# Peptides against a protein of PDB entry 5TDY, part 5

Target 1, 88 residues: chain A of PDB entry 5TDY
Amino acid sequence: EKKIDGRRKAAVLLVALGPEKAAQVMKHLDEETVEQLVVEIANIGRVTPEEKKQVLEEFLSLAKAKEMISEGGIEYAKKVLEKAFGPE

## One batch from the design tools (peptide; made by RFdiffusion4, then SolubleMPNN)

Design b1_p29_1_s1
Fold by OpenDDE base, seed 1:
Structure b1_p29_1_s1 (fold): chain B 88 residues (1-88), chain A 29 residues (1-29)
Amino acid sequence: as target 1 above (88 residues)
Amino acid sequence: EVEKAKELLEKAKKLLDNVTAKIIKEWLS
């Protein structure tokens, strides 16, 4: 899979969540960070289905790793195994 | 597939706003 920089991942996630949810999330960020993200969102261009899926999977994996969600999933399990035993 | 992508998005939308923001902060760090 293609490497996605952190700013891009954040923008893709926020766009995917929709404007209402994104607005509520951004209330937890400082003003300067919000401005930076708005620029990234404005210049996001095309988001491929593969890129969107990749961002969402990483997001959910991070949430599970922090025990913020407990719902098991095949995709998360695959990511864990890939990181633990997959190629470097 | 489309259905799987929709499922991922729905799961993402269920996370709390502050949790989502924390993960975004990690991506930006």
Scores: peptide ipSAE 0.645, ipTM 0.924, DockQ to the pose 0.146
Fold by OpenDDE base, seed 3:
Structure b1_p29_1_s1 (fold): chain B 88 residues (1-88), chain A 29 residues (1-29)
Amino acid sequence: as target 1 above (88 residues)
Amino acid sequence: EVEKAKELLEKAKKLLDNVTAKIIKEWLS
């Protein structure tokens, strides 16, 4: 996998979530951060399906790791095993 | 695949706004 810059990840996520959801999320950020993200979004350019998938997977993984969401089951277990021992 | 991406996105949309913001802050730190 290609390493994605944190600012880029944030922009990709916000764009993926859609304008309404993104706006609600950004209400929880300080003004300067919002301005930074708006610039990143404006200059996001092309987002590949692979990049989008990677960002979403990392996002969900972080949320899970921090116990912010409750996910489990066979599919999650498969993903864990693939990440740990499978090919990248 | 397209279906996989859609599933991921739907899950992401279900997270609370403040939770999403916290993760974004971490990415920016």
Scores: peptide ipSAE 0.653, ipTM 0.927, DockQ to the pose 0.141
Fold by OpenDDE base, seed 2:
Structure b1_p29_1_s1 (fold): chain B 88 residues (1-88), chain A 29 residues (1-29)
Amino acid sequence: as target 1 above (88 residues)
Amino acid sequence: EVEKAKELLEKAKKLLDNVTAKIIKEWLS
């Protein structure tokens, strides 16, 4: 798994969500941040399927941890077990 | 897997806008 910088992750997510959803999300961000993200989106270039999947998986994992989303999934379960009982 | 990617995207779209924004803020911090 390749490391993706935060700005790139945000841009990939926003593009994936579509313009309408992305616009609504960005209403919760300050103007400077929005401008930065627009630039990142404009220069996003090629997004590989692997990169997109990785971003979405991380996003959903974070959402589950914060908002008690009951989506389940083997990968999430593995992460939970790793964090709870894996090597420190 | 294309179907898996589509499933992930649909799940992501279900999240509230403010929740999504909070996660983005964390990525940018």
Scores: peptide ipSAE 0.647, ipTM 0.925, DockQ to the pose 0.144
Fold by OpenDDE base, seed 5:
Structure b1_p29_1_s1 (fold): chain B 88 residues (1-88), chain A 29 residues (1-29)
Amino acid sequence: as target 1 above (88 residues)
Amino acid sequence: EVEKAKELLEKAKKLLDNVTAKIIKEWLS
């Protein structure tokens, strides 16, 4: 998969979450960071399905590492197996 | 694929705002 820079990942995630949720999340960020992200979102351009999926998967993976969230199922199992034994 | 993406998004939306913000901070660091 293609490497995505952090600023891009943040913008993609916030757009995916929608304006209301994104706004609530941004309340936990400093004003300067918020302004930077708004600019990034404004210039986000096209977001490919692959990019969106990649960002969401990484986000959920990181979230699970920080707190217990519901990430069970086939998709999670695939990730575990891939990390343990490589792709088949 | 569309259904999978939808599931991911729904899971993402369930995360707490402060947790989401912390992850974003890490991406920006």
Scores: peptide ipSAE 0.648, ipTM 0.925, DockQ to the pose 0.168

Design b1_p29_1_s2
Fold by OpenDDE base, seed 3:
Structure b1_p29_1_s2 (fold): chain B 88 residues (1-88), chain A 29 residues (1-29)
Amino acid sequence: as target 1 above (88 residues)
Amino acid sequence: MVEEAKKLLEYAKKILDNVTAEIIKEWLS
């Protein structure tokens, strides 16, 4: 795995979640932070499947650590990721 | 593959907005 900058991870996640969900999430951030993220999103460029997978897996892992999802959910997510990004 | 990726993203979308925002804040700190 390649280390991904935190700002990059946030942008990749928000783009992956889609505009509707991303907008709702950003309502919980201060205006300055939102502006910074918008710039990152605007300049996100190419996002590889591997990068997206890495970000989503870390996100779900952190959500689990906050006890917001079950271990079974994480296992399911990993299985889906494997099917989505595994085959060439 | 698109179907599987969609399922994953739909699952991720189920994470609460405030929790998601908190994780983002942690990434930015």
Scores: peptide ipSAE 0.686, ipTM 0.930, DockQ to the pose 0.194
Fold by OpenDDE base, seed 2:
Structure b1_p29_1_s2 (fold): chain B 88 residues (1-88), chain A 29 residues (1-29)
Amino acid sequence: as target 1 above (88 residues)
Amino acid sequence: MVEEAKKLLEYAKKILDNVTAEIIKEWLS
């Protein structure tokens, strides 16, 4: 696993979530942060499958901790990511 | 594979907006 800076992680996540969801999420952020993220997204360049998998796994892990989502979510995500983007 | 990836993203999209934003804030901190 390679280190990904926070700004990059956020951009990768928002792109992955799609414009509609990303827009809704950004409504919870201050304007300066939104502008920063838009710039990051605009300059995101190539996102490797490994990078995307890593970001999504971390996101879901953190989300689970905050929302107490159903068990198996992380494992499910890992399995899906392995199928979609290759093994870890 | 494509369908599985789609399902994963749909799952991620089910995470609440405010929770997602909070995680992003943490990443940016």
Scores: peptide ipSAE 0.686, ipTM 0.928, DockQ to the pose 0.206
Fold by OpenDDE base, seed 4:
Structure b1_p29_1_s2 (fold): chain B 88 residues (1-88), chain A 29 residues (1-29)
Amino acid sequence: as target 1 above (88 residues)
Amino acid sequence: MVEEAKKLLEYAKKILDNVTAEIIKEWLS
């Protein structure tokens, strides 16, 4: 696992979520932050599957900590994936 | 890895917008 800075994590997440979802999320951020994120997104470059997975897992972990997802969270998701697609 | 990320993404998309924004702000702090 590689260290990813916060700005990078945010950009990776927003790109992954897609423009529609990202736009809705950004409505909850101040103008300066939005501008910052747009720049980060524009310069995101290549996002590896490993990096994307790492960001999503951290995101989901934080969401779980805020009690916004079903119990089990990442562990549950992994279990479902393993059954559906096998180890990957 | 790609398939796993895709499924994690679908899960992530279910997180509320305001909560997602809050987490992003935390990452930026």
Scores: peptide ipSAE 0.690, ipTM 0.936, DockQ to the pose 0.187
Fold by OpenDDE base, seed 5:
Structure b1_p29_1_s2 (fold): chain B 88 residues (1-88), chain A 29 residues (1-29)
Amino acid sequence: as target 1 above (88 residues)
Amino acid sequence: MVEEAKKLLEYAKKILDNVTAEIIKEWLS
């Protein structure tokens, strides 16, 4: 897996979550951060399936670490990502 | 594939907003 810039990861995640969810998430960020993310999203360009998969898997892993999802949920997500974007 | 990806996204959307924001902040730090 390629190392992805943190700002890039954030943008990829927000785009993946969709505008509705992204908007709700951004309500928990300060204005400056929101502005930065908006710029990143605006300049996101092409997102490869591999990149999207990597970001989502990391996100889910971190969410697990924060006890927000079960291990089974992570495993399911990984399987879905694998089927959706192909094996790495 | 599309349906599976859709399910994944719906699942991801169930992660709390504030938790998601926290993770994003960590990525930005």
Scores: peptide ipSAE 0.686, ipTM 0.929, DockQ to the pose 0.218

Design b1_p29_1_s4
Fold by OpenDDE base, seed 1:
Structure b1_p29_1_s4 (fold): chain B 88 residues (1-88), chain A 29 residues (1-29)
Amino acid sequence: as target 1 above (88 residues)
Amino acid sequence: EVEEAKKLLEEAKKLLDNVTAKIIKEWLE
């Protein structure tokens, strides 16, 4: 699995969420951060299906770990464990 | 696994805007 830097992850997530949702999310960020992310999005280039999946999985994993969303999803948990402790 | 990817995205879209922003902030630290 390829390591993705934080700026890239954020850009991939925002693009995946769509412009309307992304705009609402960005309202919770400071102006400088928004400008940074806009640049990252503008230069995002190609996003592979694997990269998109990886970002979404990490995003959801973090949200669940911090109890920001309801727990559950045994199948999802299984996939997370496979990535964490499965073959490299 | 197109269906799986779609499911992940739909689940991600369900998160509140402020929650999503908090995770993004952590990624940018």
Scores: peptide ipSAE 0.676, ipTM 0.936, DockQ to the pose 0.140
Fold by OpenDDE base, seed 3:
Structure b1_p29_1_s4 (fold): chain B 88 residues (1-88), chain A 29 residues (1-29)
Amino acid sequence: as target 1 above (88 residues)
Amino acid sequence: EVEEAKKLLEEAKKLLDNVTAKIIKEWLE
């Protein structure tokens, strides 16, 4: 597992969520942060399935821990990834 | 019933968007 910087993680997540969802998320951010993220997204280049998996697993884990929004922990995250990308 | 489900979904999306934004802020710190 390779370390991904925070800016990259944010961009990968937003791209993975799709433009409509990403736009809604960014409405909760200040203008300066939005501009920063737009630059990161514009320069994201290629995102590998491994990067997507890594970012989404961390995101889902953090989201659950922070707001108690899901059940199943890491097993739930694995199911989401399997549905999204298929089994490897 | 369908409209009620849609409203529930929209509320859930709003919460997730807020949570997502908070996590992104943490990643950017």
Scores: peptide ipSAE 0.644, ipTM 0.901, DockQ to the pose 0.200
Fold by OpenDDE base, seed 2:
Structure b1_p29_1_s4 (fold): chain B 88 residues (1-88), chain A 29 residues (1-29)
Amino acid sequence: as target 1 above (88 residues)
Amino acid sequence: EVEEAKKLLEEAKKLLDNVTAKIIKEWLE
Protein backbone atom coordinates (compact mmCIF):
# COMPACT_ATOMS: atom_id res chain seq x y z
CA GLU B 1 0.00 0.00 0.00
CA LYS B 2 1.30 3.40 -1.02
CA LYS B 3 0.90 6.47 1.16
CA ILE B 4 -1.49 8.97 -0.38
CA ASP B 5 -1.47 12.69 0.35
CA GLY B 6 -4.56 13.86 2.21
CA ARG B 7 -5.44 16.41 -0.46
CA ARG B 8 -5.08 13.69 -3.06
CA LYS B 9 -7.36 11.34 -1.12
CA ALA B 10 -10.03 14.01 -0.92
CA ALA B 11 -9.84 14.70 -4.64
CA VAL B 12 -9.98 11.01 -5.54
CA LEU B 13 -13.01 10.50 -3.33
CA LEU B 14 -14.87 13.50 -4.74
CA VAL B 15 -14.24 12.42 -8.32
CA ALA B 16 -15.34 8.88 -7.51
CA LEU B 17 -18.59 10.10 -5.97
CA GLY B 18 -19.55 11.96 -9.13
CA PRO B 19 -20.14 15.65 -9.80
CA GLU B 20 -23.59 15.96 -8.26
CA LYS B 21 -22.73 14.19 -5.01
CA ALA B 22 -19.35 15.95 -4.84
CA ALA B 23 -21.03 19.33 -5.21
CA GLN B 24 -23.38 18.58 -2.34
CA VAL B 25 -20.49 17.46 -0.15
CA MET B 26 -18.51 20.61 -0.89
CA LYS B 27 -21.40 22.76 0.31
CA HIS B 28 -20.33 21.69 3.80
CA LEU B 29 -16.81 23.07 3.30
CA ASP B 30 -15.55 26.65 3.54
CA GLU B 31 -14.75 28.63 0.40
CA GLU B 32 -10.99 28.37 0.78
CA THR B 33 -11.16 24.60 1.15
CA VAL B 34 -13.44 24.30 -1.87
CA GLU B 35 -11.01 26.30 -3.99
CA GLN B 36 -8.17 24.08 -2.82
CA LEU B 37 -10.09 20.94 -3.71
CA VAL B 38 -11.09 22.28 -7.12
CA VAL B 39 -7.41 22.78 -7.92
CA GLU B 40 -6.62 19.25 -6.74
CA ILE B 41 -9.43 17.81 -8.85
CA ALA B 42 -8.31 19.80 -11.90
CA ASN B 43 -4.81 18.35 -11.52
CA ILE B 44 -5.82 14.87 -10.43
CA GLY B 45 -4.46 13.23 -13.57
CA ARG B 46 -4.60 9.47 -13.66
CA VAL B 47 -6.29 7.66 -10.79
CA THR B 48 -5.34 4.00 -10.68
CA PRO B 49 -7.88 1.35 -9.67
CA GLU B 50 -5.64 0.50 -6.73
CA GLU B 51 -5.52 4.10 -5.55
CA LYS B 52 -9.27 4.49 -5.87
CA LYS B 53 -9.87 1.28 -3.94
CA GLN B 54 -7.44 2.32 -1.22
CA VAL B 55 -9.14 5.69 -0.78
CA LEU B 56 -12.60 4.17 -0.63
CA GLU B 57 -11.50 1.54 1.86
CA GLU B 58 -9.93 4.13 4.14
CA PHE B 59 -12.98 6.36 3.82
CA LEU B 60 -15.38 3.58 4.77
CA SER B 61 -13.09 2.36 7.53
CA LEU B 62 -12.98 5.81 9.10
CA ALA B 63 -16.73 6.22 8.81
CA LYS B 64 -17.38 2.85 10.43
CA ALA B 65 -14.86 3.43 13.19
CA LYS B 66 -16.54 6.73 14.03
CA GLU B 67 -19.99 5.12 13.82
CA MET B 68 -20.94 7.44 10.98
CA ILE B 69 -22.45 4.55 9.02
CA SER B 70 -25.70 3.01 10.18
CA GLU B 71 -24.96 -0.35 8.57
CA GLY B 72 -22.35 -2.96 9.29
CA GLY B 73 -21.56 -2.14 12.89
CA ILE B 74 -21.42 -5.72 14.08
CA GLU B 75 -19.68 -6.95 10.96
CA TYR B 76 -17.09 -4.19 11.19
CA ALA B 77 -16.48 -4.99 14.84
CA LYS B 78 -15.96 -8.63 13.93
CA LYS B 79 -13.47 -7.67 11.25
CA VAL B 80 -11.57 -5.43 13.65
CA LEU B 81 -11.36 -8.18 16.24
CA GLU B 82 -10.30 -10.69 13.63
CA LYS B 83 -7.51 -8.39 12.43
CA ALA B 84 -6.37 -7.58 15.95
CA PHE B 85 -6.54 -10.99 17.60
CA GLY B 86 -6.99 -13.49 14.81
CA PRO B 87 -9.91 -15.77 14.05
CA GLU B 88 -11.27 -18.21 16.59
CA GLU A 1 -12.32 -7.39 -8.06
CA VAL A 2 -14.27 -5.02 -10.27
CA GLU A 3 -17.40 -5.99 -8.40
CA GLU A 4 -15.64 -5.31 -5.12
CA ALA A 5 -14.69 -1.82 -6.28
CA LYS A 6 -18.26 -1.17 -7.33
CA LYS A 7 -19.47 -2.35 -3.95
CA LEU A 8 -17.11 0.01 -2.14
CA LEU A 9 -18.23 2.94 -4.25
CA GLU A 10 -21.90 2.21 -3.69
CA GLU A 11 -21.31 2.00 0.04
CA ALA A 12 -19.43 5.30 -0.03
CA LYS A 13 -22.29 6.98 -1.87
CA LYS A 14 -24.66 5.98 0.92
CA LEU A 15 -22.94 8.23 3.45
CA LEU A 16 -24.53 11.58 4.22
CA ASP A 17 -22.96 14.63 2.61
CA ASN A 18 -22.03 16.22 5.93
CA VAL A 19 -20.43 12.97 7.12
CA THR A 20 -18.38 12.78 3.94
CA ALA A 21 -17.34 16.40 4.35
CA LYS A 22 -16.18 15.77 7.92
CA ILE A 23 -13.89 12.97 6.80
CA ILE A 24 -12.52 15.14 4.00
CA LYS A 25 -11.77 17.87 6.53
CA GLU A 26 -9.80 15.36 8.58
CA TRP A 27 -7.77 14.36 5.53
CA LEU A 28 -6.95 18.02 4.89
CA GLU A 29 -5.71 18.67 8.42
Scores: peptide ipSAE 0.680, ipTM 0.935, DockQ to the pose 0.150
Fold by OpenDDE base, seed 5:
Structure b1_p29_1_s4 (fold): chain B 88 residues (1-88), chain A 29 residues (1-29)
Amino acid sequence: as target 1 above (88 residues)
Amino acid sequence: EVEEAKKLLEEAKKLLDNVTAKIIKEWLE
């Protein structure tokens, strides 16, 4: 997996969520941050399926790890193990 | 793969806006 910078991750996530959801999320950010993200989104260019998937996985992983959402099931655990030790 | 991506996105959309914003803030630090 390619390393993605934070600004890029944020932009990819917001685009993936769609304009309505993204707008609601951005209401929780300060004006300067919103402006930064808008510029980043405007210059997002191509988002590969792999990049999008990577961002979403990290996002969900962080949310679960920080107890922001309910714990994942067996499939999530399986993915964690696979990434940690590789498939055999 | 497409189905998996769709599932991830749907799960992401379920998160509260303020929770999503908090994670974004961390990415921007």
Scores: peptide ipSAE 0.675, ipTM 0.936, DockQ to the pose 0.169

Design b1_p29_7_s3 (from b1_p29_7, 14 letters changed)
Fold by OpenDDE base, seed 1:
Structure b1_p29_7_s3 (fold): chain B 88 residues (1-88), chain A 29 residues (1-29)
Amino acid sequence: as target 1 above (88 residues)
Amino acid sequence: EEEKKNQEIWEKVVDAILKAEEEEKKKKE
């Protein structure tokens, strides 16, 4: 398993979520971060199934590690992201 | 420095995703 660039991981998630959800996410970010992410999204290229899986796993791991959401929130997040990424 | 920047952006986005989803959930209730 290769380490993925942090900016790339972020871009992968935003693209997977779709434009509506991505917009709701980015309104919570500072302007500089948004600008940086727009560049990464523009140059995202091909995202492999392996990358998608790894990004999702790292997202859930980080969310749990920071205790950012309840147990129920984790389950909800899994469902939302699985739908966003689409069938693999 | 580049690694630090990457990690910071990643963590910010993860936090934002969780906040956005929670906001959506509350709005629909």
Scores: peptide ipSAE 0.654, ipTM 0.905, DockQ to the pose 0.554
Fold by OpenDDE base, seed 4:
Structure b1_p29_7_s3 (fold): chain B 88 residues (1-88), chain A 29 residues (1-29)
Amino acid sequence: as target 1 above (88 residues)
Amino acid sequence: EEEKKNQEIWEKVVDAILKAEEEEKKKKE
């Protein structure tokens, strides 16, 4: 397993969600963070299947660790993101 | 410092995703 830059992980996830969902997500972020993410997204380049898998796993892990959502909520999030990472 | 910044951005985005999804659920109801 290769350690992925935190900004890159975020960019990968946002791109996978698509422009509409990504926009809704970024509405919850401060201006400086948004600007940084825009740069990362613009320079994302190729995202490997391994990166996608790792990013998803780390997302789920962090979400659970923070107890931000119920068990049902985490399963829902998993399904949404799995679809997002699928063939476009 | 760079590592701290990266981790902070990642955590912010994760939080934002969860909030956005919750907001979407409420709009559909």
Scores: peptide ipSAE 0.653, ipTM 0.904, DockQ to the pose 0.557
Fold by OpenDDE base, seed 5:
Structure b1_p29_7_s3 (fold): chain B 88 residues (1-88), chain A 29 residues (1-29)
Amino acid sequence: as target 1 above (88 residues)
Amino acid sequence: EEEKKNQEIWEKVVDAILKAEEEEKKKKE
């Protein structure tokens, strides 16, 4: 497994969610973070299926490790994100 | 510091995604 830059992981995930959901996410972020993410998204280039898979796995891993949401919430988030990425 | 910055942004985005989905869920309840 190749280590992906944290800013790139974030950009990949936001692009996968689509513009509407990405906008709803970004309203929860500070201005400086939003500006940094816009730059990364603008220069994202090609995103491989392997990168998408790795980003999703790392998202689920972090969410569960931090115990930020209930087990049911994690399952819900998993379904939403898998739907956003679409079938490969 | 570069690595810390990357990790911080990643964790902020993950947290924001979870909050956004929770917000959407509450609006439908």
Scores: peptide ipSAE 0.651, ipTM 0.904, DockQ to the pose 0.553
Fold by OpenDDE base, seed 3:
Structure b1_p29_7_s3 (fold): chain B 88 residues (1-88), chain A 29 residues (1-29)
Amino acid sequence: as target 1 above (88 residues)
Amino acid sequence: EEEKKNQEIWEKVVDAILKAEEEEKKKKE
């Protein structure tokens, strides 16, 4: 697999979540980070199915490694993101 | 340097997503 830039991975994930969920996520970020992400989202262009799959896998891997929330919380996040990346 | 910045943003977003989803879950309970 090809390495994806961290800012692009973040943008792909936020776009997939939709504007409402993305807004809730960004409330937990500092102003500078939000501004950088807005730029990346505006210039995201085409997102391939392969990129979506890779971003989701890397998210789940990192989320599990951090273990900052309960296992139930991780499973909930997994379901939400899988639905977001599902067929249109 | 650029790669380090990218990785930091990615990790921040992952943390934010987990926090936001946990908050949403708690509101439904």
Scores: peptide ipSAE 0.651, ipTM 0.903, DockQ to the pose 0.568

Design b1_p29_8_s1 (from b1_p29_8, 13 letters changed)
Fold by OpenDDE base, seed 3:
Structure b1_p29_8_s1 (fold): chain B 88 residues (1-88), chain A 29 residues (1-29)
Amino acid sequence: as target 1 above (88 residues)
Amino acid sequence: SLSEEEAKLIAEIIKEWLKKEEEEKKKKE
């Protein structure tokens, strides 16, 4: 499995969500972090299906581990994100 | 649109990704 930079993973996720949802997420980040991510998004280039799959799986794994939402919430989030990433 | 809880969760995951990256950088310095 190819190692992906943390900033790259974040940029891939935010772009997949679209500008409106990405903005909602970035409201919870500090100004310096937002500026860093904007740069990464601007230079994201091509995102491969493999990167999308890897980012989604890592996200879901961490979300489950944090137990911040119910099991039903995780399943819902999975469906929403899969739709956001689009078909491969 | 995302709920506030969903947006916050995603932001927290992003923070962890960035934190891990910074820790790895410090380890190599």
Scores: peptide ipSAE 0.655, ipTM 0.909, DockQ to the pose 0.685
Fold by OpenDDE base, seed 4:
Structure b1_p29_8_s1 (fold): chain B 88 residues (1-88), chain A 29 residues (1-29)
Amino acid sequence: as target 1 above (88 residues)
Amino acid sequence: SLSEEEAKLIAEIIKEWLKKEEEEKKKKE
């Protein structure tokens, strides 16, 4: 399994969410971070199925660890992200 | 659209990813 840079993981996730939802997320980030991510998104290129899978797994792991949502919420998030990362 | 809590959660995880990367970068310097 290849290591994915943090910036790359974030870009993959934001692109999968789409511009509207990505904008909602970025409202909670500082200006400098947003600028960094915009650059990364602009240069994202091809995202492999392996990268998508890895990003999703890492996201769900951290989301669960933070205990910010119930177990049901994690399952919901999983479904939403699977749709986002799925074939279009 | 995302709820406020969903958006905040995703943002926090992104912050974690970036924080870890910065820490690793500093270790290599």
Scores: peptide ipSAE 0.657, ipTM 0.909, DockQ to the pose 0.680
Fold by OpenDDE base, seed 5:
Structure b1_p29_8_s1 (fold): chain B 88 residues (1-88), chain A 29 residues (1-29)
Amino acid sequence: as target 1 above (88 residues)
Amino acid sequence: SLSEEEAKLIAEIIKEWLKKEEEEKKKKE
């Protein structure tokens, strides 16, 4: 498994969500962080299936670990994100 | 669209990713 930079993971996730949902997320980030991510998104290039899988799994793992959502919420989030990433 | 709670959750995870990256960079300095 290849290491993915944090900013890369974030960019992959935001792109997968689409511009409108990504904007909702970025409202919760400070200006400097947003600027950093915008640059990363602009230079994201091709996202491999492995990267998408890795980002999704890590996201779900962290979300569960932080207990920010219920178990059912994790499953829901997984489905939503899988749809967002789409087939490739 | 995402709920504000969902949006905030995703943002928090992103913050964590970035925080960890920053900490790792400091260790290499």
Scores: peptide ipSAE 0.656, ipTM 0.909, DockQ to the pose 0.688
Fold by OpenDDE base, seed 1:
Structure b1_p29_8_s1 (fold): chain B 88 residues (1-88), chain A 29 residues (1-29)
Amino acid sequence: as target 1 above (88 residues)
Amino acid sequence: SLSEEEAKLIAEIIKEWLKKEEEEKKKKE
């Protein structure tokens, strides 16, 4: 497993969500962070299947750790993200 | 579209990813 930069992980996730959902997320970030992520998204280039899988797994792990959603919520989030990333 | 809770959750996780990255950079400096 290759380590992915935090900025890279965020960009991969936001691109997978699409512009509308990404905008909803970015409303919760400060201006400097948004600008950083816009640059990262602009230079995202090719995202490998391995990166997509790793980002998804790390996201779900952190979501569960924060205990912000129930077990059912985790399963739901997994399905939503799988659709967002599309078939590999 | 995402719910407000979903959007906020994703944003918080992104914040953590970025925070950890910055902390690692500072430790290496």
Scores: peptide ipSAE 0.656, ipTM 0.909, DockQ to the pose 0.702

## One batch from the design tools (peptide; made by RFdiffusion4, then SolubleMPNN)

Design b1_p30_3_s3 (from b1_p30_3, 10 letters changed)
Fold by OpenDDE base, seed 2:
Structure b1_p30_3_s3 (fold): chain B 88 residues (1-88), chain A 30 residues (1-30)
Amino acid sequence: as target 1 above (88 residues)
Amino acid sequence: MEKEVEELVEEVKKLSPEEIAEIIKEWLAK
């Protein structure tokens, strides 16, 4: 799996969220960071579904680790089984 | 793949902008 730097991950995530949600998120970042991310977004270029998936999964993994979100055991198990044996 | 990715996006959207920003800050902190 390809290593994605933090700036790239942030840009991919923000684009994936859409402009409205991304703008709301960026309101919680300092101006310098916002400017840097805007440049990254402007130069994001091609984002493959695989890269997008990787970024989103890394995000969700961190969010879950921080207990921002919880997922029931059954639902998680279903997702695992779907990834392993179901349609992708 | 596209449907799966879209579902992941929707899952991320369930978090508040502040929570999402917190993760982004970690990504940017080296």
Scores: peptide ipSAE 0.729, ipTM 0.955, DockQ to the pose 0.637
Fold by OpenDDE base, seed 1:
Structure b1_p30_3_s3 (fold): chain B 88 residues (1-88), chain A 30 residues (1-30)
Amino acid sequence: as target 1 above (88 residues)
Amino acid sequence: MEKEVEELVEEVKKLSPEEIAEIIKEWLAK
């Protein structure tokens, strides 16, 4: 698992979200940031499934840490076990 | 892998645009 810089992660995420959702997200960013991200998106090149997965999982991990997402109980336990002992 | 990624995307989409932007800001601040 390779480390991905923040700019790259943001670009990968925005592309993954699709134009409608991405546009909504960008409305919450300052103008300079938006311009920077547009450049990153324009030069995103190839995004492997592995990289895309990594970015999305990191996002969800951070969202959960910030209590934006609450997941517990059986489903969470299943995911933990799957991550720990399931196939890579 | 593709199905898994699709599910992850859908999970992300459940967050509000503002919440998603907060994470992006954090990534860019690093």
Scores: peptide ipSAE 0.729, ipTM 0.956, DockQ to the pose 0.668
Fold by OpenDDE base, seed 4:
Structure b1_p30_3_s3 (fold): chain B 88 residues (1-88), chain A 30 residues (1-30)
Amino acid sequence: as target 1 above (88 residues)
Amino acid sequence: MEKEVEELVEEVKKLSPEEIAEIIKEWLAK
């Protein structure tokens, strides 16, 4: 796993969300930050599937840690089974 | 890999724009 700086992670995430959702997100950021991120997105270059996956997983990990996403039910059970016996 | 990534994207999209922005702000903080 490669370390990704915060600006890069944000840009990768916003691109992954698509323009509509990304625009909604950026409405909650100050104008200077938006401009910085637009530049970062413009210079994003190649994003590998591995990098994209890493960013998304890091995001979801933080979201779950903040209790924005509940961890339970079927999805949690699936994770438990995967950790114990591997993917089916 | 692509299917897995798309599933992750859909999970992210379940959050509100404000919640997503909060995490982005943390990533950008020094």
Scores: peptide ipSAE 0.729, ipTM 0.955, DockQ to the pose 0.620
Fold by OpenDDE base, seed 3:
Structure b1_p30_3_s3 (fold): chain B 88 residues (1-88), chain A 30 residues (1-30)
Amino acid sequence: as target 1 above (88 residues)
Amino acid sequence: MEKEVEELVEEVKKLSPEEIAEIIKEWLAK
């Protein structure tokens, strides 16, 4: 996988979330940051499924590390098994 | 691939806007 700069990652994430959720997120950022991200989003160009996946996985990894999301448990184990051995 | 990505998006959406913003701030601090 390729290294993605922070601004690009943020833009990819916000676009992936959709306009409504992205707007809610931006309300928690300072004005200058919002302006920077709007520019990045406007110039985001093509986002491949691979890049999108990479950004989302990195985000979730960081969120789990910060204990925003539980990292284990029966439900998580079940999802792992389903992804590993399911038809899709 | 598309199904997988879509599922990842849904997982992210489960977090609050503030929590998502916190991660973004860290990305931008690099």
Scores: peptide ipSAE 0.727, ipTM 0.955, DockQ to the pose 0.654

